# Peptides against a protein of PDB entry 6DSZ: the designs that were tried, part 94

Target 1, 361 residues: chain A of PDB entry 6DSZ
Amino acid sequence: NYVVTAQKPTAVNGCVTGHFTSAEDLNLLIAKNTRLEIYVVTAEGLRPVKEVGMYGKIAVMELFRPKGESKDLLFILTAKYNACILEYKQSGESIDIITRAHGNVQDRIGRPSETGIIGIIDPECRMIGLRLYDGLFKVIPLDRDNKELKAFNIRLEELHVIDVKFLYGCQAPTICFVYQDPQGRHVKTYEVSLREKEFNKGPWKQENVEAEASMVIAVPEPFGGAIIIGQESITYHNGDKYLAIAPPIIKQSTIVCHNRVDPNGSRYLLGDMEGRLFMLLLEKEEQMDGTVTLKDLRVELLGETSIAECLTYLDNGVVFVGSRLGDSQLVKLNVDSNEQGSYVVAMETFTNLGPIVDMCV

## One batch from the design tools (peptide; aimed at target 1 G317 V318 V335 Y343)

Design b2_p30_4_s1 (made by RFdiffusion4, then SolubleMPNN; from b2_p30_4, 11 letters changed)
Fold by OpenDDE base, seed 2:
Structure b2_p30_4_s1 (fold): chain B 361 residues (1-361), chain A 30 residues (1-30)
Amino acid sequence: as target 1 above (361 residues)
Amino acid sequence: MEALKPLETDKPVLTSRTPPPETYELIEIP
């Protein structure tokens, strides 16, 4: 009996930062295929707390804090459409991961979307949205007392959704999405009615965005609106203001991931397919009425890392670079560049041993 | 670089390398 000690997965396919273990702890959560690693971020480094095995590949992993919760809850969706909401509970030395709610959200009928599973949470924690199938938007209402995750579908007229997010500062849950039709790529918004289980007209739309527009970033207040990332351009729109930049440096490689640095949405990390790390900056303009508007967008090259599948800013200029194709890294962002002009210094590297080949023995 | 100004909420975190992982338990969730 060769006990092939199944090598633990090392390729990272998702990461999130928040307050999962307690209200005070800063956590890094790392998805590695079927495994979830939970760390506490400390001055001394990443302290491992727990490893969780999932009965499926993690496809969505998002932290959220419902009103009246002291710490974040974790939403997970697997590639087999098993959804759960997890809570961390510590009782002395006993550490339990509690399933607050679960359900299977698979539809019997539907074409799985070519761009994969998208899962998003409303910033006010009213619902979870899922793009699993073409022409359908699945909604999971968030209710604290419900142990069974129930979902319903709303039909999307837009069959080819590229990316979708919930917007901030909306009276009703509002999605913003990039979609493709025969005329090109476009941005549209919809309000989501939980009561009527339908879409209402959203606050704005933008037809004929960049042909390779691939990502939506929801911007928190006071800016509001969304950033649309393309191959050649970065655009901001909030219904009232439109601004676009086309920095030549982003044309060299496709931006594939992002992470918000500032809680107010003033800075975002961007990672591309060459492992270049950028900072996107939203410059503020204060109006005479005290309203804050976007003055300008800037992109600055910080340096190079492993090719990021996911990025998360931790604290004090430390970033976790989750890599699927290369080694994951902890990197430090420095105010001053090194001799090579890089602002990025690798602090730690986590060896990626590649895909676990299921050796069927 | 101005883009790398500290956040007002930033704490001194991760000043050293991560210590070797301690042995921790695997919990399987369905």
Scores: peptide ipSAE 0.025, ipTM 0.628, DockQ to the pose 0.491
OpenDDE base, seeds 1, 3, 4, 5: peptide ipSAE 0.016, 0.025, 0.024, 0.023; ipTM 0.380, 0.711, 0.623, 0.661

Design b2_p30_4_s2 (made by RFdiffusion4, then SolubleMPNN; from b2_p30_4, 11 letters changed)
Fold by OpenDDE base, seed 2:
Structure b2_p30_4_s2 (fold): chain B 361 residues (1-361), chain A 30 residues (1-30)
Amino acid sequence: as target 1 above (361 residues)
Amino acid sequence: MKALEPLHTDKPVLTSRTPPPDEYELLIVP
């Protein structure tokens, strides 16, 4: 009996930061295929708290805090369309991960989208949105007392959604998405009616964005709106204001991930396919009426890391670089550059041993 | 660089390496 000690997965396919273990703890959660690693961020480093085996590859992992919850809950969707909402519960030395709700959200009919599974949560925790299949947007209403995750589909006229997010500061849950049609790529918004189970017209649209527009970032208040990341350009739109930049430095490699640094949406980390780490800055302009508007967008090269699949700003300039293709890293962002002009210093490297070849024995 | 100001919080800075996770496996069935 060769007990092949199945090597633990080392490739990172998702990471999130929040307050999962307690209201006070800062956590880093790392998805490694079927495994979820939970850390507490401490002065002494990442303290491991729990490792969780999932019955499937983690495809979506998002923290959210419903009204009246003291700490974040974790939404997970697997590649086999098993959805759950998890809660961390500690009772003395006993650590339990409790399933608050679960369900399978697979449709019998539908073409799986080529851009993969997208899962998003409304900032006000009214619903979860899922883009699983072309021409469908799945909605999971969030109800505290419901142990069974029920979903319904809304038909999308736009068959080729590239990315989608919920916007901030909307009276109704509002999605913003990049889609492709024969004329190019476009941005559109829809309000989601839970009552009528339909889309209403959203606050704005932008036709004919950059042909390679690939990511939507929802910007919190006071700015609101969204950032659209392309191959050559970064654009901001909130319905009233449009601003675009085309910094030559981003043309060299495709931006593939982002993470918000400031709670107010003033700064975002961007990672590209060459492992370059950027800071996107939203410069504020205060109007005479006290409204805050976007003055300018800037991109600054910080340095190089492993090729990020996901980025998570922790605190005090520390960033977790989750890598699928290379070693994951903890990096420090410094105010001053090193001798090479880099603002990034590797603090720790987590060896990626490559894909677990399922040796079917 | 202005893009990195302020990143300093009054919170403790990560200074040490992460110890290997203790093997606590929970199998969660969705």
Scores: peptide ipSAE 0.155, ipTM 0.695, DockQ to the pose 0.673
OpenDDE base, seeds 1, 3, 4, 5: peptide ipSAE 0.011, 0.049, 0.039, 0.037; ipTM 0.372, 0.610, 0.656, 0.608; seed 1 fails the geometry check

Design b2_p30_4_s3 (made by RFdiffusion4, then SolubleMPNN; from b2_p30_4, 9 letters changed)
Fold by OpenDDE base, seed 5:
Structure b2_p30_4_s3 (fold): chain B 361 residues (1-361), chain A 30 residues (1-30)
Amino acid sequence: as target 1 above (361 residues)
Amino acid sequence: MSALEPLHTDKPVLTSRTPPPEEYEEIKIP
C-alpha cells in the first residue's frame, strides 16, 4: 500500500478578501484547486486560521454580506456544480465552518459554456447569478431561511456570454454582460425579475465594443455603471456617460485579472499575461449640483509581479498576487518609484510546486 | 498626484513575512 502523500496544491486559482472570520478581521481567502486557505491579515503578516477541503475544484469563490449579517458569508461553487454558502463560527478557541446552505446546481440539459463557470452576487445580496450553460442564466435567490439552495433558470438570448456582473445602485438586480454574436462583441444589461423569473430590459446597452472585450467590472456608486476591458481599450459606460481610452501600454499583453482598490471604485488593479501590474484610475468631476461624474480614465504601470490568475488588494498598499503559472506573492505598492521606475516591491513569495497531476491510476 | 495616494490605512497590515503555514487539520466540506 503506497500511501502516496498527495502533495497539497500550491497553484492559486482564486482569491478574495473581506471580513469572513469576524466583522473586524480582514481575511484573505485563497483557492488552490480543491483546497481553501483562510488567513487573517495582520500587521505582522498573513496568519493562517483554517484549511478547508472541498469535494471538487473551486470554480467560484465570493464573499457577500446579506442585510443584518455582521460579517461576510462565503459562496463557493465547485466545477461539479456543488454550491454552498459557508459561515465562519468561532466559540472560544473552537473554530468551525458551517454550511448555511448547499445544493447542486447542475442541469441535465445545457451546453457547458466554453468560457467556463461564472458566478456573481448582487451587491444588495438579493440573488446569486450563475452562467454555467449557453443560453441560460441561473438564479439562486438569497433568503436567510433557505438551508437548501433553490435555483431557477432564465433563458438568455445571447448564447455566447464572455463575462457578466451585477451592477451597483440598481432598484432591481441588474446584470451587465459582454457577449459575442456574428456582428462582433456587445455589452447589454438586463434587470432580473425574481417574481416573474424573467429578464426585463436593462437601463442601457453598447453595441460593437472592442472585438476582444473580455471583462466587465461593475463600478460602485457614485459613478455606477461598468468598465469594459479589452485588449486595446478600456471603456466606461453608465447609460449617460461613455468614455474610452486606448493606452498603448496595455496592447503589449492581455489584461487577465482585476481588483478594486477603493471602495468607491476610484482605482482598480489590473494584471496582464506578462505579470505587469497596472492601476486604472477613475478621475472625478464634481458638478455644481453635487453630482459626481467620471472626468477621465487613466492607466499607470506600477511594476511587475508573477503572472496573476487573481489579484486582491488587502490594505496599506499590500496586494496579494495569486498565481497559477508562477509563485504567488505579497507585494507592497509604494508612492514613490524605485530606481527602475517600479512602484512594486515583493514582500513575500509563495513557491508554486506546479500542478498536481492527479494521476488517477 | 501619485496613483497610490491615499491608500487605505485603517490598520497597518503586513510589515513582516508570513510565518510558514502550520499543518492545519483539513475540514472537509461536502
Scores: peptide ipSAE 0.101, ipTM 0.770, DockQ to the pose 0.534
OpenDDE base, seeds 1, 2, 3, 4: peptide ipSAE 0.021, 0.030, 0.067, 0.006; ipTM 0.435, 0.629, 0.661, 0.290; seeds 1, 4 fail the geometry check

Design b2_p30_4_s4 (made by RFdiffusion4, then SolubleMPNN; from b2_p30_4, 11 letters changed)
Fold by OpenDDE base, seed 3:
Structure b2_p30_4_s4 (fold): chain B 361 residues (1-361), chain A 30 residues (1-30)
Amino acid sequence: as target 1 above (361 residues)
Amino acid sequence: MSALEPLETDKPVLTSRVAPPETYELIKIP
């Protein structure tokens, strides 16, 4: 009897930071295929709290805090379209992950999108949006009392959505997305009507963005709007302000992930396909009326890491670099560069032994 | 502004090597 000790998955396919275990705890949550790892970020490092197996590959993992929740809830969508909302509950020494709501959001008819599953949450927690299939946007209304995740589809005229986010500071839930048509790539916004189950015209659009525009970053207030990341350019748009930069340094490799550092959206980490880590800075201009506007965008090279599948800023300049292709890392960002001109120092490395299929025997 | 100016909320994070637990619990999605 060869007991093949099934090796646990080590490749990271998602990571999020928030307050999942308590309002006070800073957590790092790591998705490794079917496995969810929950850590508390401490002054001594990452303290493991719990590992959880999911009934399927984690495709979406997002923390969100509905109005009147003391801590974050976790939305998970699997590659087989099983959705759940999870809550961490501790009762003395007993730790439970409670399913508050669940549902299957698979459609009988639809072409799965080539760019995979996109799941997003409205910043005001009004809904979850899902791009699962071409020409469809699925909406899950968020209701406190609903144990069954109900969804509906809105037809999307734009068949080839590249990326989509909910915008901040919108009276109605508003999506911003990059899409491709025969004329190129474009950015559009839609308001999502829960009542009418349709899209309304959004506040702005930008036609003919960079051909390789691949990511949307929703920017919180006071700036609002979105950042569009391309191969050669980074653009900001909020309906009133447009600003684009084309720093030569980003042309060398495709930016593949991002993470917000500052709660106000002043700084973002960017990771590329070569493992280069950048800081994107939103420079503020204070107007005479006290309004804050975007003055400029700046990109700085911080250093090199493992090729990030996901990035998350923890605290004190510590970043978790979740890697699928290489070793995941905890890295420290330093104010001063080392002798090589790098601001990045590896603190810890987590060996990636490759994509192991979690064979639950 | 340095891109690397600390956040006002910065808590010192030291990293200790934590061995991952050998076992994990499977959550049944009903």
Scores: peptide ipSAE 0.031, ipTM 0.524, DockQ to the pose 0.642
OpenDDE base, seeds 1, 2, 4, 5: peptide ipSAE 0.025, 0.028, 0.010, 0.029; ipTM 0.448, 0.594, 0.382, 0.595; seeds 1, 5 fail the geometry check

Design b2_p30_5 (made by RFdiffusion4)
Pose (drawn by RFdiffusion4):
Structure b2_p30_5 (pose): chain A 361 residues (1-361), chain P 30 residues (1-30)
Amino acid sequence: as target 1 above (361 residues)
Amino acid sequence: DLFEPIDEEEFWEELDEKLKEKEEEEEEEE
């Protein structure tokens, strides 16, 4: 027999922003399935540079540039457990994606977990963290000689884990995650020590959270902490400091995705399965000593995009809406809600044949 | 050209003020 592609996969599973082509090259990297798309934000709008194609299902896609690098290094993990670090190199008149490092990191003894694979990267590029199998947190230290991507497993006493994030602004690599056991689910803190290959007691106390907490947000350096998005209550956790708001405006649909807007983290974008688009706020309270603190949380609806699996703010009040169940599109957020109450205006839609359930000729 | 430049610090501050005024108007109506 023989199989050809009559149409490339159109559903968007992942999208990230960063400086990948050069420095201050606002790149939008869209992950379909086996395809990877790279764009440069120009005055025209989204203009592509190179659409590559891999021999795997892109499951983790994150950007970073470690200590003393020219441009961000892209990291990709295949669902069949193929890890690689890439680098856009336009040295010549052509374009080549050099593979700085690669290595298969499958464990012969783990069970894939509910909520699938998670790929997290250290705030200061100390390591790559993986959550492939239950009870096994895999660490991949980041240096130069680790070109044949080597790795080692730590053990995780917490068996059922929902979402994991690296915390900003800590003495060393620290992890914040939501896990489940009997008696609801909780949030616990750990420290990753890649010198002894162990877990150390984390920065702060284990808190009880909402029963349906589904997302953890890494809050940037000026504030520090973690934001946990459940079904009904949005909570902020940072050591002893703790804030939460529970608007009934949210319960109607589960919040699925989040995206950081400002570098400060004062504004965030949220998405419903009903197709909404929220703005999560961390309002500031600059005090006498010239320091900045955080006072409250406020969530107010912006309008509605399409159902988003990915979410990314690009530039000049524009957000790329990566839709898996429908057309992905481009959106302009305006201060003045011109029509109705929707601060959201569609600019461009991308044909997504969506989940093809049935068809005929 | 789709991406026209704007002053983003002023834009985001004006959006916050507008959202806060809308919340206060809704509270006064209640």

Design b2_p30_5_s1 (made by RFdiffusion4, then SolubleMPNN; from b2_p30_5, 13 letters changed)
Fold by OpenDDE base, seed 3:
Structure b2_p30_5_s1 (fold): chain B 361 residues (1-361), chain A 30 residues (1-30)
Amino acid sequence: as target 1 above (361 residues)
Amino acid sequence: PLFVPIDMEKFLKELIEELKKKREEEEKKK
């Protein structure tokens, strides 16, 4: 009787850092197919707290903190369009993951987007946005008393959305997205009206961005705006200021993931398809009126890691590299380079046994 | 300890300064 212990999934398809278990705890949450792993970041390393089985492959995993919550809540969307908001509760030794809200957000009509599921949360926690289908933007209003996640669709004129984020510092929830049309790739913004269930004109647009523009990063205040990452260029736009760089080093491999290091959005980690780890730097300029503007963008090569599916900065210069194709890693950033000129040192490696292909029998 | 407590602002400043210095040295060698 060989009990083939079904090997637990080891390939990482998402990771997030925040304060999920308590207001004080720093957590790392890792998605491995249908499995959610919850860790506490300690001086000794990652302490496992809980594993949670989900009713499907995790497609979206985002932490958010509504007003009046002491700790972060977790939004999960599965590949089967099951949405839930989860809360961690601990009472003594008893640990419970509570479903605050749930719902199925599948539409009967619509073409699933070729670029897959995108899920985003408004920084002010007014709504969740979902790009599930071409020509539709799904909105889930966030209401504290609603146990049932109800969604509505807004029609997008732009049928081929590449990436989308909510912007920071907007009076109304505002999305920024890269889309493709017959003329090329463009960036556009829309305000989302919850009341009217429609888009209003956003604060800015940028026509004819780089042909391979693939990612949008929403930048927090004081900078605001967004970073657009392409194959050859990185651009910043906030409606008032535009800045572009084309560092030759990023042409060598496609940037595939990013993570914000600083709460103010001054630094980001970037990972490419070759496992190179970069730091993107936003250099500030303080104006005479006390306003902070972007002076310049800079990219620095830190070193090499496993090919990241996701990156998350933890603390104390430690980064979790979530890998789908290789081993996941904890890496340390150092001030001084090693003998090879790398600023990255692997601290811990988590063996990836490969993707569990769900054999659909 | 895997996580040595550091002043993050100081650390990141020093890292940026080191990276800048390295780049300037590489540019002078060209």
Scores: peptide ipSAE 0.373, ipTM 0.839, DockQ to the pose 0.846
OpenDDE base, seeds 1, 2, 4, 5: peptide ipSAE 0.344, 0.340, 0.339, 0.341; ipTM 0.837, 0.832, 0.830, 0.834; seed 4 fails the geometry check

Design b2_p30_5_s2 (made by RFdiffusion4, then SolubleMPNN; from b2_p30_5, 19 letters changed)
Fold by OpenDDE base, seed 4:
Structure b2_p30_5_s2 (fold): chain B 361 residues (1-361), chain A 30 residues (1-30)
Amino acid sequence: as target 1 above (361 residues)
Amino acid sequence: PLFVPIDMEAFLAELEKKLAAEAAARAAAA
């Protein structure tokens, strides 16, 4: 009896930070193929709390806090289209992960999108949006008061969606997405009508963005709007203000992941395919009427890390670098650079033993 | 059902037409 001790997956394919175990705890959640690892972030480092085996590879992992919840819930979607909403429950020393909701969101007919599964949550927790198939946007309503709302598909006219996010500060749930057509790449917004189960015209659009525009970042209030990241440019748009930068430093390697540092959206971490870590800064201008507008965008090279699949800012300048191709890291951001000009110091490294070949026997 | 079904056959037929139209548009712009 060769007990092949199934080697635990070490390649990280997703990470998220929030308050999952309690309202007070800061958690790091790490997706490693079919495994979810839950940590508490402490002054001494990461304290492991629970590991959970999922039914399939984790494709989407997002924390959200519906109205009336004291702590965050976890949305997971697997590569086999199994969706669940999870809650952490502790009773004394007993830890349980409760499934609040589950379902399979697979459609019988559809072309799986080339850019893979995208799952997003409305910042006001009104719905989950899923781009699973070309020309479809699936909506999972989260409204507790309206038990009659069922998940549904909305048809997208735009067949080649590259990335999509929900915007902040919108009266109705509003998506912003990059799509490709024969004329190039464009940005568009739609309002999502839960009542009519259709898209309404969104607040703005931007035609003919950079040909390699690949990521949308939703910016919280007071700025609002979105950041569009390409190979050569970073663009901000909120319907009223447009600002673009083309810092030469980002042209060397494609930015592949991002994470918000400040709750107000003033700073974002960016990771590229070479493991370079950047800070994107939104410079604030306060208007005479007390409104806050974007003055400028700035990108700063912080240093080098493992090639990030995902990034998440924890606290006190500590960042988790989730890597699929290399070792994951905890890194510290410093105010002052070292002798090599780096603002990044590795605190801890998590060895990646390579891909677990799921031998489906 | 947990989800509201759409007419997937009708959707697929429409999708195929749109994809064909986009392919034709790309070919004409080239």
Scores: peptide ipSAE 0.241, ipTM 0.784, DockQ to the pose 0.011
OpenDDE base, seeds 1, 2, 3, 5: peptide ipSAE 0.160, 0.000, 0.126, 0.179; ipTM 0.656, 0.220, 0.693, 0.670

Design b2_p30_5_s3 (made by RFdiffusion4, then SolubleMPNN; from b2_p30_5, 16 letters changed)
Fold by OpenDDE base, seed 2:
Structure b2_p30_5_s3 (fold): chain B 361 residues (1-361), chain A 30 residues (1-30)
Amino acid sequence: as target 1 above (361 residues)
Amino acid sequence: PLFVPVDMEKYLEELEKKLKEEAEERARKA
C-alpha cells in the first residue's frame, strides 16, 4: 500500500485580488485546480488564511461587491458547471466559507466552446454572464435573496466568441466581445435585457479587427469602452473614439493575460507566452468641457517573470504572477530600472512541482 | 473524447428548439 501522499497542486490556473475576508483586508485568492488558497496581503508578505477544497476544477473565479455588501463575494464556476457564490465569515477564531448561493449551469444540449469557459460579472453587479457553449450566452441574475442560482440562455448569433466582458458605465448591462466568422475577427456589443431575456443592439461595433485579436479589457470610467489585444496590435474603442497601436515588441510573443493596475483604468499589466511583463498605459487628454478622453496608448516592457497564466496587482508595486507552466512569483515593480534595464525584481518564488497526474489506479 | 463532428445545422436547430421550449416554460410559469 503505497500511501502516495497526495501532493498539493502547485500549478496556478487563476488568481484574483480584492476584499474578501473583510472590507479592510486586501486578499489574494489563488486557484490551483480544485483548491482555493486565500491570503491576506500584508506589509510582511502573504499571510495564509484558509484553504478550500472545491468540488471540481475551478474554471471561473471572480470577486464582486453587490450593493449593500461591505466586502466582496466570490463567484466560482467549476469545469463541471457547478456555480457558487461564496462569502467569508469570521467569528473570533472560527473561519467559515459560506455558500450564499449555488446551482448547476450545465445544459443538456450544447457544444462546449473550444476557447473554454468564460465567466464575467457586470460591474454594477446586475448579472453574471457565462459563455459555456457555442451560440449561447447564459445569464445569472444577481438578486440578494437568491439561494439558488437561476440561469437562462440568450441566443448568440456569433458562434465563435473568443473573449467577452461587460462594459462599464452602461445604463443596461452591456457586453463587448471578440468573435470570429469566415471573414475574420470582429468586435460587437450587445445590451442584455433581463426583462425580455434577449439582446438589444449595443452602442457600437468594430468589424475586421486584427485576425489574432484574443482579449477584451473593459475600461472603467472616465474613459469607458474596451481595449482589444491582438498579436500585432492593441486597439481602444468606446463608440466615439478609436485608437490603435502596433508596437513591434508585442509581436514577438502572444499576450495571454492582463490585469488592471489603476482603478481608473490608466494602466494594465500584460503578460506574454515568453514571460515578458508589460505595462499598457492610457494617456489622458482633458477637454475644455472637463471630459477626459484617451489621447494615446503606450506599451512599456517592464521585465521578465515566470510565464503567467494570470496576473494580479496587489499593492505598492507588488504583483502576483500565477504560473501554470513555471514557478509562481511575487514580483516588485520598481520606478527605476536595474543595470539590465529591468523594472521587475522577484521577491518570492513558489515552486511548481508540475501537474498532479491523477494516476487512476 | 471522440469529437463527434457536430452537424452545425442540427446543433443550431436543437438549440433553437431548446430555447423555444425554455421560453414557453417561462411563459407558463409567469
Scores: peptide ipSAE 0.061, ipTM 0.543, DockQ to the pose 0.008
OpenDDE base, seeds 1, 3, 4, 5: peptide ipSAE 0.030, 0.032, 0.023, 0.030; ipTM 0.423, 0.508, 0.322, 0.504; seeds 3, 5 fail the geometry check

Design b2_p30_5_s4 (made by RFdiffusion4, then SolubleMPNN; from b2_p30_5, 16 letters changed)
Fold by OpenDDE base, seed 4:
Structure b2_p30_5_s4 (fold): chain B 361 residues (1-361), chain A 30 residues (1-30)
Amino acid sequence: as target 1 above (361 residues)
Amino acid sequence: MLFKPINMEEYLKKLIEELKKKEEAEKKAK
């Protein structure tokens, strides 16, 4: 009897950093197919706390902190459209991951989007947004007392959404998305009315963006707005200000992931398909009235890592590089470059044993 | 200690300075 020890999945398909175990703890959460790994980031390294098995492949994993919560909650959506909000509870040595809310958000009608599942959370924790199907935007209102995740759909006229985010600093929940139509790719915003369950006109739009615009980054206050990442260009728009850069270095490989380093949105890590790690820098200009505006965008090549599926900045210049195709890594960002001009040093490598082929017996 | 503290402000400052130098060099080369 060969006990085929089912190898645990090692390919990373998502990662997030936040305060999940406590208000004080910094956590790294890693999604590996159906498994969630929870670590505490310590001065000594990553301390494993808990592994959680999920009833399906994790498609979305986001931390959020509703008003009045002392620590972050975890939203998970599986590839089978099971949604849950998880809370970490510890009582002495007893660790429990409890389900605060759950629901299935599958629709009987709709074409699953070719670009996959997108899940986003309003920065003010008013709602979760889901792009599951073409021409539909699903909204899950966030209510503290709701144990059942109820969702509703809003029709999107834009059938081919490439990426979508909630914007920061909006009176109403506002999405910003890149979409494609026969005329090209465009950026549009909508306000989401929970009351009326409809879209209202958003604050701005940008028609005819770069043909390969693929990612939206919502920028926190004080900058606000969004960054649009393309193959050849990076653009910023906040309704009032537009900036674009076309650094030649990004043309070499497609940027596929990003992560905000600073809470104020001054820096972002960017990873491309060749495993190059970039820093996107937002240069601020302080106005006489104390307002902060974006002066310029800059991109710097930091170095090379494993090909990132996801990136998350931890602390003290340590970055977790979650890789699906290669080994995941902890890397250190140095203040000074090495002789090759790299700011990146690998600290730890986590061997990827490849996709667990579910041998259907 | 696996995670040594880094002065991220200094890091950011250096990156910005390096970028500015590159841009200035590119402008002079044109």
Scores: peptide ipSAE 0.135, ipTM 0.672, DockQ to the pose 0.626
OpenDDE base, seeds 1, 2, 3, 5: peptide ipSAE 0.022, 0.040, 0.027, 0.034; ipTM 0.599, 0.591, 0.568, 0.607; seeds 1, 2, 3, 5 fail the geometry check

